Peptides against a protein of PDB entry 6B9H. Designs and how they scored, part 6

Target 1, 151 residues: chain A of PDB entry 6B9H
Amino acid sequence: AELCESLLTWIQTFNVDAPCQTVEDLTNGVVMAQVLQKIDPAYFDENWLNRIKTEVGDNWRLKISNLKKILKGILDYNHEILGQQINDFTLPDVNLIGEHSDAAELGRMLQLILGCAVNCEQKQEYIQAIMMMEESVQHVVMTAIQELMSK

## One batch from the design tools (peptide; made by RFdiffusion4, then SolubleMPNN)

Design b1_p9_1_s2 (from b1_p9_1, 3 letters changed)
Fold by OpenDDE base, seed 3:
Structure b1_p9_1_s2 (fold): chain B 151 residues (1-151), chain A 9 residues (1-9)
Amino acid sequence: as target 1 above (151 residues)
Amino acid sequence: SARDFLASL
C-alpha cells in the first residue's frame, strides 16, 4: 500500500537499532516501539520499552501481543499528553498485521505514530525533517495528517 | 502544496 510504503520510508529516518527495511520487519512492533521512545523518551521510557518482546520470530501471537501494547501506548499518549481523542472505529486491526502482514492496516498503525510525532513537544523538528523528504512522500504524509485532524 | 501545508502546522 502507498501509505505503508511512504511511512516506512519516514520510519527509516529515525535510524533505530532494529531492522526496518521491509514491511515484514515492522510486523513484530519492535521498530515502532523504538521510534516511539525517540519521539518521547520520558513517556515511552525503558520500563515501557521492556514490555515489548524482541525475540518474536514468526510467532504471530507474540506479534499481536506486542502490537496491542503499542496501540494502547499510542492511545494513552494521545489522551494523557497530546490532549486529543482518536475514534475507536478507525483504529488499525493489529490481528491482520500480526497474522497476515497486512500493509493497509500497518499503514494505519504508522499513521498513528506520525500523529504522535507532529503533535509532540518536538513537533517542529519532525515537521522540518519531513519537509526534506521526497515530494511524493510529503504528499502522502500530508494526506495522512489531514485525515487525523478531521477525526 | 504539501510543503505549504506542513509549514502551516
Scores: peptide ipSAE 0.686, ipTM 0.959, DockQ to the pose 0.864
Fold by OpenDDE base, seed 4:
Structure b1_p9_1_s2 (fold): chain B 151 residues (1-151), chain A 9 residues (1-9)
Amino acid sequence: as target 1 above (151 residues)
Amino acid sequence: SARDFLASL
């Protein structure tokens, strides 16, 4: 999926410690959690990050458990810090991500993280970083942000 | 353009 591919490229700009080269690398949620901590380390602090299991392997049940925690964190962050409402009909299916590595649903998850980045305290930093990316990525990011704003 | 949109945020 184009959304997932572009946002994977975007995620890679964070230079997190966890492997983040493939869709599969993202399915356990560890990269996502580390990215969120970079976005807002005061909210996604070490205590929060420690709830995400790092030794997951191919265990889809553990992946889903991590992804559920991350999704909840994103939703809570939007509600408590950003004052944003997210439409339930557009929420990613974390079961499909964890069990099947569904790229479309993973893209939807990364889209929510994008929403956090472009609305956080350091939003201008992230917006400027996006402006330095390839035009094709910028276009997908624009579309993704517009979708978040319109629903 | 995408850049114009991003600049408007």
Scores: peptide ipSAE 0.691, ipTM 0.959, DockQ to the pose 0.902
Fold by OpenDDE base, seed 5:
Structure b1_p9_1_s2 (fold): chain B 151 residues (1-151), chain A 9 residues (1-9)
Amino acid sequence: as target 1 above (151 residues)
Amino acid sequence: SARDFLASL
């Protein structure tokens, strides 16, 4: 999906340690967890990150377990830290992400992470970074942010 | 434009 591909490009700007070149690389949740730690290391601290299993391989059950923890972390962060600056909308189906590498559902997961970045303490730094991306990617990211604001 | 929108955030 276009949303997933554009947000994959955005995720790559974080320069995390885990491989992040393909949609499948994101399905184990390790990249997403490392990105969230960069967004707010005080909240997504080492204790939180250590709950995410590494060396998952192709085990879709372990992928889903990681993704559930990440989704919970995102929702808790919005409630506890961001004061619910983004409204609740259709949540990603982490079962489809972990078991089938569903790009559309992964796109929705990455959109929630985008919501964390553009509302966190360092939001202006992330907004400026988005402004340096390709225009076509900026447009998709803009649409994704607008959807978060309107839902 | 996308830049104008982003600048308004």
Scores: peptide ipSAE 0.691, ipTM 0.959, DockQ to the pose 0.890
Fold by OpenDDE base, seed 1:
Structure b1_p9_1_s2 (fold): chain B 151 residues (1-151), chain A 9 residues (1-9)
Amino acid sequence: as target 1 above (151 residues)
Amino acid sequence: SARDFLASL
């Protein structure tokens, strides 16, 4: 999906330790968790990150377990830190991500992470980084942010 | 443009 591919490119700018070259690489949630820790390490601290299993392999049940924890973390972050600026947004289906590597649902998950980045304490740094990306990616990111703001 | 939108955030 276009959203997923553009946001995958965006995720790659974080230079996390976990492999993050393909859609499949993101389905276990490890990259997402590491990105969230970079966005707000005080909230997504080491204790939080340690709840995400790193040796998942192709086990879709373990993928879903990780993804559920990450989604909960995002929702809690929006409620507790961001003042519910992204509340009532349609939640991604983490089952489809974990079981089938569904790119559309993965894109929606990454969109929630984008929402965290553009609303966090260091939001201006992330906005500036997005401005340095390819124009086609910037356009998709803009549309994704606009969709978040419309809720 | 996307840049103008991002600058407005």
Scores: peptide ipSAE 0.690, ipTM 0.959, DockQ to the pose 0.898

Design b1_p9_1_s3 (from b1_p9_1, 4 letters changed)
Fold by OpenDDE base, seed 1:
Structure b1_p9_1_s3 (fold): chain B 151 residues (1-151), chain A 9 residues (1-9)
Amino acid sequence: as target 1 above (151 residues)
Amino acid sequence: SPREFLQSL
């Protein structure tokens, strides 16, 4: 999926500790959790991050468990910190991500993280970083943000 | 353009 591939490239700019080179690398949620901590370490603090299991392997049930926690964190962050109503937004199916590495659903998950980045206190930092990316990626990111803003 | 859009955020 174009959305997933472009946002994977964006995720890689965070230089997190966990492997983040492939779609499969993102399915356990560890990269996503580390990215969220970088976006807002006061909210996604060490206690929050410690709830995400790091040694998941190919266990799709553990992947889904992590992804559910991450999705909840994103939704809570949008409600409590960003003041954004995304309840009506089509939420990613974390079961498809965890069990089948569904790229389309993973793209939707990464899109929510993108929403956090471009609306957080340090949003200008992330906006500037996006401006330094390839034009093709910028186009996909723009479309993804527009979709979020349309509610 | 993406640049113009991003600058509007």
Scores: peptide ipSAE 0.670, ipTM 0.958, DockQ to the pose 0.864
Fold by OpenDDE base, seed 3:
Structure b1_p9_1_s3 (fold): chain B 151 residues (1-151), chain A 9 residues (1-9)
Amino acid sequence: as target 1 above (151 residues)
Amino acid sequence: SPREFLQSL
């Protein structure tokens, strides 16, 4: 869960509108969708964001539906925009995230979003932002990026 | 270090 906690801290730096204080807050996908829109608003535009349901409450089926759309968006973004710089052979289990708030799988999902940030058009700005974080978080982020690059 | 690694990206 160290990966998840560090990347939760990273996600909080985006200052999205949705609540993002706990692991549970991330399980409906709304925060992740808003973060992706900040990363690349031309790709993750309003039409894309509107496909993510808000106000899902504790409905794990709706959470999973959102998470599947987000994962697809990440994969499509890597293929269409980033030139598949991030391999997707080990995908997060969105069912475990939505139904059980699985922190390990959520960490893997956030790791994919990290991959988008450090490879997007504004990658240098996100890299600089990471450099301003606590050293312990930077270390986890470094390891997460290295894992993405080595796959 | 994380900083040097990040700068290499």
Scores: peptide ipSAE 0.664, ipTM 0.957, DockQ to the pose 0.919
Fold by OpenDDE base, seed 5:
Structure b1_p9_1_s3 (fold): chain B 151 residues (1-151), chain A 9 residues (1-9)
Amino acid sequence: as target 1 above (151 residues)
Amino acid sequence: SPREFLQSL
C-alpha cells in the first residue's frame, strides 16, 4: 500500500533503536512506541513504554496486545493533550495488523502517529523534516494529513 | 503543492 510505504519511510527518519526496515518490523508495535516516545517523552514516558513487550517474535497474540496499548495511547493523547476528536469509524484494525501484517491497516495506524507529530508541541520540527523528504512521499503525507483534518 | 500546504500548518 502506498500510504504504508510512504509512512514507513517517514518513520525511518526517527532513527529509533528497534529494526524498522520492513512492514513486518512494525507489526509488533515496538517501533511505533519508540516513535511516540520521541514525539512526546513527557506523556509517552518510560513507564508507558515499559508496558510494551519486546522480544515478541512471531507471536501474533502478543503483537495485538502491544498494538491495542499503542492505539489506546494515541487516542488518549489526542483527547488529553492535543484536544482532537478522532472519528472512531476510521480507526485501524489492530487484529489485522498483528495476525496478517495488513499493510492498509498499518498505514492507518501510522497515519494516526503522523497526526500526533504534526499537532504536538514540536510540530514545526516534524513539518520541516517532512519538507526534506522526496516529493512523492510529501504528496502522500499531505493527503494523509488532509484526511485527518477533514474528520 | 505539498510545500505550500505544509507551510500553512
Scores: peptide ipSAE 0.667, ipTM 0.958, DockQ to the pose 0.865
Fold by OpenDDE base, seed 4:
Structure b1_p9_1_s3 (fold): chain B 151 residues (1-151), chain A 9 residues (1-9)
Amino acid sequence: as target 1 above (151 residues)
Amino acid sequence: SPREFLQSL
């Protein structure tokens, strides 16, 4: 999926500790959790991050458990910090992500994280980083942001 | 353009 591939490239710019080279690398939620901590370490603090299991392997049940926590965190962050700027109506199916590595649903999950980045206190930093990416990626990111803002 | 859009944020 084009959305997932472009946002994977974007996620890679965060240079998190966890492997983040493939779609499957993102399915356990660890990369996403580490990215969220970078976006807002005061909210996604160590206590929050410690709720995400790092030794998941190929266990799709554990992946889904992590992904549910991450999605909950994103939604809570939107409501408590971002002033509900990101709608929670069309949620990604974390079951498909965890069990089948569904790229389309993963793209939707990453889109929510993108929304956090471009609305957080350090949003200008992330906007500038996006401006340094390949034009084709910028276009996909733009479309993804527009979709979030139009809902 | 993406650049123009991003600058508007």
Scores: peptide ipSAE 0.672, ipTM 0.958, DockQ to the pose 0.893

Design b1_p9_1_s4 (from b1_p9_1, 5 letters changed)
Fold by OpenDDE base, seed 5:
Structure b1_p9_1_s4 (fold): chain B 151 residues (1-151), chain A 9 residues (1-9)
Amino acid sequence: as target 1 above (151 residues)
Amino acid sequence: SPLDFLKSL
């Protein structure tokens, strides 16, 4: 899935502590939670982050539990902080991500995080970083933003 | 272009 691979490259620019080299590295939600904390540490604070289980291993039930918390956090952030700037978007199936490492559904989850980054208080910093990415990756990221903004 | 769109944000 081209969307997932390009957004994985984008996620890697955050330089989080958790391993983030492969699609499977993202399926436990730990990287995504650390990225969200960087985007808005006042909202995604230590109390929020501490609800995400670490040392999950290959336990797909624990992965799904983490992913459900992250998806809820993203949706609540859009409603409470961003003022519902992302509307009528198909939600990712976190069961397929946790149990099967489904790249297409993971791409949709990362697209929601991209939406948080380009609408948050420091959105211009993230937009500038995207403008400096490799051209083919930049095109996919740009298209993903366009899809979010068109709905 | 991608840059034109990103600059419009």
Scores: peptide ipSAE 0.435, ipTM 0.911, DockQ to the pose 0.865
Fold by OpenDDE base, seed 2:
Structure b1_p9_1_s4 (fold): chain B 151 residues (1-151), chain A 9 residues (1-9)
Amino acid sequence: as target 1 above (151 residues)
Amino acid sequence: SPLDFLKSL
């Protein structure tokens, strides 16, 4: 999906330790968790990150478990820190991500992380980074932000 | 414009 591919490109700018070259690389949630820690290390601290299992392999049950924790973290962060500025009416289906590597649903998950980045304390840094992206990718990212905030 | 939108955030 176009959204997923563009947001994958965006995710890659974080230079996390986990491999993040493909859609499949994101399905275990490890990259997402590491990105969230970079966004707000005080909230997504080491104790939080340690709840995400890193040795997942192809186990879709473990992937889903991680993804559920990450989604909860995102929702809690939006409520507790960001003042509920992210729409949670169209949540990603983490089962489809974990079991089928569904790119559309993965894109929705990454969109929520994008929402965290552009609303966090360091939002200006992330906005500046987005302004430097290739035009085609930037357009998709901006559209994704608009969808979150224009409702 | 796209840049105006980003600047508005």
Scores: peptide ipSAE 0.434, ipTM 0.909, DockQ to the pose 0.708
Fold by OpenDDE base, seed 3:
Structure b1_p9_1_s4 (fold): chain B 151 residues (1-151), chain A 9 residues (1-9)
Amino acid sequence: as target 1 above (151 residues)
Amino acid sequence: SPLDFLKSL
């Protein structure tokens, strides 16, 4: 999906420790958790990150378990820190991400992380970085932000 | 434009 591929490119700018080259690399949630820690290390701290299993392999049940924790973290962050600036009505299906590597649902999960970045304390740094991205990727990212803030 | 929208954030 175009959304997933563009947001994968965006996620790669964080330079996390976990492998982050393909859609499949994102399905276990480890990259997502490391990105969230970079966005707000006071909230997504070491204790939070330690709840995410790192040695998952192809175990789709463990992937789903991680993804559920990450989704909960995002929703709690939105409520407790961001003042519910991100729409929580249309949630990604983490079962489809973990079991089938569904690119459309993965894109929706990455979109929620994008919402965290553009509303956090360092939002201006992330906005500036997006302004420097290749035009086609920038367009998809902009549309994703608009959807979060307009619905 | 994308840049105009991003600047509005």
Scores: peptide ipSAE 0.424, ipTM 0.908, DockQ to the pose 0.874
Fold by OpenDDE base, seed 4:
Structure b1_p9_1_s4 (fold): chain B 151 residues (1-151), chain A 9 residues (1-9)
Amino acid sequence: as target 1 above (151 residues)
Amino acid sequence: SPLDFLKSL
């Protein structure tokens, strides 16, 4: 999906340790967890990150377990730190991500992470980084932000 | 424009 591919490009700008070249690389949640830690290391601290299993392989059950923790973390972060209500936003189906590498659902997960980035303490740094992205990618990212703000 | 929108954030 276009959303997923553009947000994958955006995710790659974080330069996390985990492989993040393909959609499949994101399905175990490890990249997403590392990105969230970069966004807010005080909230997504080492204790939180340690709950995410890193040696997942192709085990879709373990992927889903990680993804559920990540989604919960995102939702809790929005409620506790960002003061945002995203319950009216369509949440990603982490089962489809873990079992089938569903790009559309993965895109929605990455969109939630985008929401964290553009609302966190260092939001201006992330906004500036987005402004420097290739135009076609930037357009998709902008549209994704607009959708988040319109809810 | 996308840039104008992003600048508005």
Scores: peptide ipSAE 0.430, ipTM 0.910, DockQ to the pose 0.857

Design b1_p9_2_s1 (from b1_p9_2, 3 letters changed)
Fold by OpenDDE base, seed 3:
Structure b1_p9_2_s1 (fold): chain B 151 residues (1-151), chain A 9 residues (1-9)
Amino acid sequence: as target 1 above (151 residues)
Amino acid sequence: SARDFLASL
C-alpha cells in the first residue's frame, strides 16, 4: 500500500537499532516501539520499552501481543499528553498485521505514530525533517495528517 | 502544496 510504503520510508529516518527495511520487519512492533521512545523518551521510557518482546520470530501471537501494547501506548499518549481523542472505529486491526502482514492496516498503525510525532513537544523538528523528504512522500504524509485532524 | 501545508502546522 502507498501509505505503508511512504511511512516506512519516514520510519527509516529515525535510524533505530532494529531492522526496518521491509514491511515484514515492522510486523513484530519492535521498530515502532523504538521510534516511539525517540519521539518521547520520558513517556515511552525503558520500563515501557521492556514490555515489548524482541525475540518474536514468526510467532504471530507474540506479534499481536506486542502490537496491542503499542496501540494502547499510542492511545494513552494521545489522551494523557497530546490532549486529543482518536475514534475507536478507525483504529488499525493489529490481528491482520500480526497474522497476515497486512500493509493497509500497518499503514494505519504508522499513521498513528506520525500523529504522535507532529503533535509532540518536538513537533517542529519532525515537521522540518519531513519537509526534506521526497515530494511524493510529503504528499502522502500530508494526506495522512489531514485525515487525523478531521477525526 | 504539501510543503505549504506542513509549514502551516
Scores: peptide ipSAE 0.686, ipTM 0.959, DockQ to the pose 0.920
Fold by OpenDDE base, seed 1:
Structure b1_p9_2_s1 (fold): chain B 151 residues (1-151), chain A 9 residues (1-9)
Amino acid sequence: as target 1 above (151 residues)
Amino acid sequence: SARDFLASL
């Protein structure tokens, strides 16, 4: 999906330790968790990150377990830190991500992470980084942010 | 443009 591919490119700018070259690489949630820790390490601290299993392999049940924890973390972050600026947004289906590597649902998950980045304490740094990306990616990111703001 | 939108955030 276009959203997923553009946001995958965006995720790659974080230079996390976990492999993050393909859609499949993101389905276990490890990259997402590491990105969230970079966005707000005080909230997504080491204790939080340690709840995400790193040796998942192709086990879709373990993928879903990780993804559920990450989604909960995002929702809690929006409620507790961001003042519910992204509340009532349609939640991604983490089952489809974990079981089938569904790119559309993965894109929606990454969109929630984008929402965290553009609303966090260091939001201006992330906005500036997005401005340095390819124009086609910037356009998709803009549309994704606009969709978040419309809720 | 996307840049103008991002600058407005």
Scores: peptide ipSAE 0.690, ipTM 0.959, DockQ to the pose 0.922
Fold by OpenDDE base, seed 4:
Structure b1_p9_2_s1 (fold): chain B 151 residues (1-151), chain A 9 residues (1-9)
Amino acid sequence: as target 1 above (151 residues)
Amino acid sequence: SARDFLASL
């Protein structure tokens, strides 16, 4: 999926410690959690990050458990810090991500993280970083942000 | 353009 591919490229700009080269690398949620901590380390602090299991392997049940925690964190962050409402009909299916590595649903998850980045305290930093990316990525990011704003 | 949109945020 184009959304997932572009946002994977975007995620890679964070230079997190966890492997983040493939869709599969993202399915356990560890990269996502580390990215969120970079976005807002005061909210996604070490205590929060420690709830995400790092030794997951191919265990889809553990992946889903991590992804559920991350999704909840994103939703809570939007509600408590950003004052944003997210439409339930557009929420990613974390079961499909964890069990099947569904790229479309993973893209939807990364889209929510994008929403956090472009609305956080350091939003201008992230917006400027996006402006330095390839035009094709910028276009997908624009579309993704517009979708978040319109629903 | 995408850049114009991003600049408007």
Scores: peptide ipSAE 0.691, ipTM 0.959, DockQ to the pose 0.908
Fold by OpenDDE base, seed 5:
Structure b1_p9_2_s1 (fold): chain B 151 residues (1-151), chain A 9 residues (1-9)
Amino acid sequence: as target 1 above (151 residues)
Amino acid sequence: SARDFLASL
């Protein structure tokens, strides 16, 4: 999906340690967890990150377990830290992400992470970074942010 | 434009 591909490009700007070149690389949740730690290391601290299993391989059950923890972390962060600056909308189906590498559902997961970045303490730094991306990617990211604001 | 929108955030 276009949303997933554009947000994959955005995720790559974080320069995390885990491989992040393909949609499948994101399905184990390790990249997403490392990105969230960069967004707010005080909240997504080492204790939180250590709950995410590494060396998952192709085990879709372990992928889903990681993704559930990440989704919970995102929702808790919005409630506890961001004061619910983004409204609740259709949540990603982490079962489809972990078991089938569903790009559309992964796109929705990455959109929630985008919501964390553009509302966190360092939001202006992330907004400026988005402004340096390709225009076509900026447009998709803009649409994704607008959807978060309107839902 | 996308830049104008982003600048308004």
Scores: peptide ipSAE 0.691, ipTM 0.959, DockQ to the pose 0.920

Design b1_p9_2_s2 (from b1_p9_2, 4 letters changed)
Fold by OpenDDE base, seed 2:
Structure b1_p9_2_s2 (fold): chain B 151 residues (1-151), chain A 9 residues (1-9)
Amino acid sequence: as target 1 above (151 residues)
Amino acid sequence: SALDFLKSL
Protein backbone atom coordinates (compact mmCIF):
# COMPACT_ATOMS: atom_id res chain seq x y z
CA ALA B 1 0.00 0.00 0.00
CA GLU B 2 1.18 3.50 -0.82
CA LEU B 3 0.53 4.79 2.68
CA CYS B 4 2.48 1.98 4.28
CA GLU B 5 5.44 2.30 1.92
CA SER B 6 5.70 6.04 2.39
CA LEU B 7 5.46 5.75 6.15
CA LEU B 8 8.02 2.95 6.11
CA THR B 9 10.36 5.41 4.41
CA TRP B 10 9.54 7.92 7.11
CA ILE B 11 10.14 5.35 9.88
CA GLN B 12 13.55 4.59 8.41
CA THR B 13 14.67 8.16 9.13
CA PHE B 14 14.63 7.35 12.85
CA ASN B 15 17.61 4.99 12.47
CA VAL B 16 16.44 2.58 15.15
CA ASP B 17 18.46 -0.49 16.08
CA ALA B 18 15.92 -3.03 14.87
CA PRO B 19 15.75 -4.01 11.19
CA CYS B 20 13.28 -1.78 9.36
CA GLN B 21 13.71 -2.40 5.65
CA THR B 22 10.48 -4.22 4.81
CA VAL B 23 6.83 -4.23 5.77
CA GLU B 24 7.36 -7.57 7.48
CA ASP B 25 10.14 -6.09 9.60
CA LEU B 26 7.55 -3.84 11.21
CA THR B 27 4.96 -6.51 11.98
CA ASN B 28 6.45 -7.58 15.32
CA GLY B 29 6.19 -4.04 16.69
CA VAL B 30 9.81 -3.76 17.81
CA VAL B 31 10.66 -0.99 15.35
CA MET B 32 7.49 0.87 16.27
CA ALA B 33 8.33 0.67 19.96
CA GLN B 34 11.85 1.97 19.38
CA VAL B 35 10.50 4.83 17.26
CA LEU B 36 8.03 5.78 19.98
CA GLN B 37 10.85 5.81 22.51
CA LYS B 38 12.73 8.26 20.31
CA ILE B 39 9.64 10.45 20.01
CA ASP B 40 9.18 10.69 23.78
CA PRO B 41 11.71 8.78 25.89
CA ALA B 42 10.25 10.09 29.13
CA TYR B 43 6.89 8.51 28.40
CA PHE B 44 7.96 5.53 26.34
CA ASP B 45 10.77 4.76 28.76
CA GLU B 46 12.83 1.62 29.25
CA ASN B 47 10.22 0.08 31.51
CA TRP B 48 7.63 0.51 28.78
CA LEU B 49 9.96 -0.72 26.05
CA ASN B 50 10.87 -3.81 28.08
CA ARG B 51 7.25 -4.96 27.86
CA ILE B 52 7.73 -5.49 24.12
CA LYS B 53 9.06 -8.94 23.30
CA THR B 54 12.05 -8.70 20.97
CA GLU B 55 12.62 -12.35 20.06
CA VAL B 56 9.33 -12.95 18.29
CA GLY B 57 10.34 -14.62 15.04
CA ASP B 58 7.36 -15.69 12.98
CA ASN B 59 5.06 -16.16 15.97
CA TRP B 60 2.03 -14.15 14.95
CA ARG B 61 0.50 -14.46 18.41
CA LEU B 62 3.51 -12.73 19.93
CA LYS B 63 3.40 -10.12 17.18
CA ILE B 64 -0.22 -9.36 17.95
CA SER B 65 0.55 -9.17 21.67
CA ASN B 66 3.27 -6.60 21.01
CA LEU B 67 1.10 -4.63 18.61
CA LYS B 68 -1.73 -4.46 21.13
CA LYS B 69 0.65 -3.02 23.72
CA ILE B 70 1.96 -0.49 21.24
CA LEU B 71 -1.51 0.58 20.16
CA LYS B 72 -2.50 1.01 23.80
CA GLY B 73 0.63 3.07 24.39
CA ILE B 74 -0.20 5.33 21.46
CA LEU B 75 -3.77 5.84 22.62
CA ASP B 76 -2.68 6.50 26.20
CA TYR B 77 -0.04 8.94 24.99
CA ASN B 78 -2.63 10.86 23.00
CA HIS B 79 -4.89 11.06 26.03
CA GLU B 80 -2.34 11.72 28.77
CA ILE B 81 0.31 13.79 27.01
CA LEU B 82 -1.08 15.17 23.76
CA GLY B 83 -4.43 16.11 25.25
CA GLN B 84 -6.38 14.06 22.73
CA GLN B 85 -5.18 16.16 19.82
CA ILE B 86 -5.64 13.00 17.79
CA ASN B 87 -9.32 12.18 18.06
CA ASP B 88 -10.95 8.79 17.72
CA PHE B 89 -9.75 7.33 14.46
CA THR B 90 -10.47 4.04 12.78
CA LEU B 91 -8.05 1.87 14.68
CA PRO B 92 -5.73 -0.48 12.84
CA ASP B 93 -6.54 -4.16 12.99
CA VAL B 94 -3.46 -5.50 14.74
CA ASN B 95 -4.58 -9.07 14.10
CA LEU B 96 -4.27 -8.52 10.36
CA ILE B 97 -0.87 -6.93 10.84
CA GLY B 98 0.49 -9.70 13.03
CA GLU B 99 -0.96 -12.67 11.24
CA HIS B 100 -1.02 -11.50 7.62
CA SER B 101 1.40 -8.56 7.40
CA ASP B 102 -1.49 -6.50 6.07
CA ALA B 103 0.11 -3.39 4.60
CA ALA B 104 -3.04 -1.28 4.69
CA GLU B 105 -3.57 -1.88 8.40
CA LEU B 106 0.13 -1.41 9.07
CA GLY B 107 -0.08 1.92 7.29
CA ARG B 108 -2.84 2.96 9.65
CA MET B 109 -0.72 1.96 12.63
CA LEU B 110 2.22 3.98 11.35
CA GLN B 111 -0.13 6.90 10.74
CA LEU B 112 -0.92 6.94 14.46
CA ILE B 113 2.80 7.07 15.22
CA LEU B 114 3.09 9.91 12.73
CA GLY B 115 0.42 11.68 14.72
CA CYS B 116 2.50 11.31 17.86
CA ALA B 117 5.56 12.75 16.15
CA VAL B 118 3.88 15.83 14.69
CA ASN B 119 2.15 16.66 17.97
CA CYS B 120 4.89 15.86 20.50
CA GLU B 121 7.14 18.34 22.29
CA GLN B 122 9.71 18.13 19.50
CA LYS B 123 7.11 18.27 16.73
CA GLN B 124 9.01 20.96 14.82
CA GLU B 125 12.00 18.64 14.49
CA TYR B 126 9.84 15.98 12.89
CA ILE B 127 7.95 18.44 10.71
CA GLN B 128 11.24 19.76 9.37
CA ALA B 129 12.40 16.23 8.62
CA ILE B 130 9.21 15.62 6.65
CA MET B 131 9.85 18.80 4.66
CA MET B 132 13.12 17.26 3.46
CA MET B 133 11.53 14.06 2.16
CA GLU B 134 11.20 13.20 -1.52
CA GLU B 135 8.17 14.98 -2.96
CA SER B 136 5.99 11.97 -3.69
CA VAL B 137 6.60 10.49 -0.25
CA GLN B 138 6.13 13.87 1.38
CA HIS B 139 2.74 14.19 -0.30
CA VAL B 140 1.52 10.90 1.13
CA VAL B 141 2.81 11.77 4.59
CA MET B 142 1.18 15.19 4.42
CA THR B 143 -2.13 13.66 3.37
CA ALA B 144 -1.90 11.25 6.28
CA ILE B 145 -1.38 14.14 8.70
CA GLN B 146 -4.30 16.03 7.18
CA GLU B 147 -6.55 13.03 7.65
CA LEU B 148 -5.60 12.77 11.33
CA MET B 149 -6.17 16.44 12.02
CA SER B 150 -9.41 16.78 10.07
CA LYS B 151 -11.35 14.65 12.53
CA SER A 1 1.08 23.53 -1.11
CA ALA A 2 2.59 20.75 0.95
CA LEU A 3 5.16 23.08 2.44
CA ASP A 4 2.54 25.64 3.36
CA PHE A 5 0.50 23.01 5.14
CA LEU A 6 3.49 21.67 7.04
CA LYS A 7 4.47 25.18 8.07
CA SER A 8 0.97 25.67 9.46
CA LEU A 9 1.41 22.87 11.97
Scores: peptide ipSAE 0.411, ipTM 0.903, DockQ to the pose 0.866
Fold by OpenDDE base, seed 3:
Structure b1_p9_2_s2 (fold): chain B 151 residues (1-151), chain A 9 residues (1-9)
Amino acid sequence: as target 1 above (151 residues)
Amino acid sequence: SALDFLKSL
């Protein structure tokens, strides 16, 4: 999906330790967790990160478990830290991500992480980085931000 | 524009 591919490109700018070249690389949640830690290491600290299983392989049950924890972390972060600056909308189906590598649902998950980045303490730095992205990717990312703030 | 929107954040 276009959203997923553009946000994958965005995710790659974080230069996390975990492989993040393909959609499937993101399905175990490890990259997402490492990105969230970069966004706010005080909240997504080592104790939080240690709850994410790193050696998941092809175990879709473990993938889903990780993804559920990440989604909860994102929602809690929005409530506790960001003051719910992201409006309510349909949440991504983490089962489809873990079981089927569903790109559309993965895109929705990454969109939530994007919301964290553009509302966190370092939001201006992330916004500036987005301004430097290739135009076609930038357009998709910008549209995704608009959607988060308008729903 | 995209840039104007981003600058408004």
Scores: peptide ipSAE 0.398, ipTM 0.901, DockQ to the pose 0.754
Fold by OpenDDE base, seed 4:
Structure b1_p9_2_s2 (fold): chain B 151 residues (1-151), chain A 9 residues (1-9)
Amino acid sequence: as target 1 above (151 residues)
Amino acid sequence: SALDFLKSL
């Protein structure tokens, strides 16, 4: 999906330690967890990150377990720190991500992380980074932000 | 434009 591909490009700007070149690389949640830690290391601290299993391989059950923890972390962060209401938003199906590498659902997950970045304490830094992205990617990212804000 | 929107955030 276009959303997933553009947000994958965006995710790559974080330069996390985990491999993040393909959709498949993101399905175990490790990259996403490392990105969230960069967004807010006080909230997504070492204790939180340590709950995400790093050696998952192709085990879709372990992927789903990680993804559920990450989604919960995102939702809790939005509620506890950002004061954002996203209950009326279509949440990603982490089962489809973990078991089938569903790009559309992964896009939804990355969109939630985007929401964290553009609402966090360092939101201006992330917004400026987005403004420097290639136009086609920037457009998709902007649209994704607009969708989050409209609900 | 996208830039205008982003600048508004």
Scores: peptide ipSAE 0.408, ipTM 0.903, DockQ to the pose 0.896
Fold by OpenDDE base, seed 5:
Structure b1_p9_2_s2 (fold): chain B 151 residues (1-151), chain A 9 residues (1-9)
Amino acid sequence: as target 1 above (151 residues)
Amino acid sequence: SALDFLKSL
């Protein structure tokens, strides 16, 4: 999906330690967790990150377990820190991501992370980084932000 | 434009 591929490119700008070159690389949730820690290390601290299992391999049950924790973290962050600026949005199906590497659902998960970045304390840094992206990718990312703001 | 929207955030 175009949304997933563009947001994968955006995720790659965070320069996390975990491999993040393919859609499948994101399905275990490790990259997403490391990105969230960069967005707000006070909230997504080491104790939170340590709840995400590493060395998951192809175990889809472990992937889904990680993804559920990440989705909960995102929703709690929006409620507790961001004041629920993102509401009435269709949630991603983490079962389809973990078991089938569904790119459309993964795109929706990454869109929620994008929402965290453009509403967090350092939102201006992330907005400026998006302004520097290739035009075609920038357009998709911008449209994804617009969709979040319209909900 | 996309840039105008981003600047409005």
Scores: peptide ipSAE 0.411, ipTM 0.904, DockQ to the pose 0.808

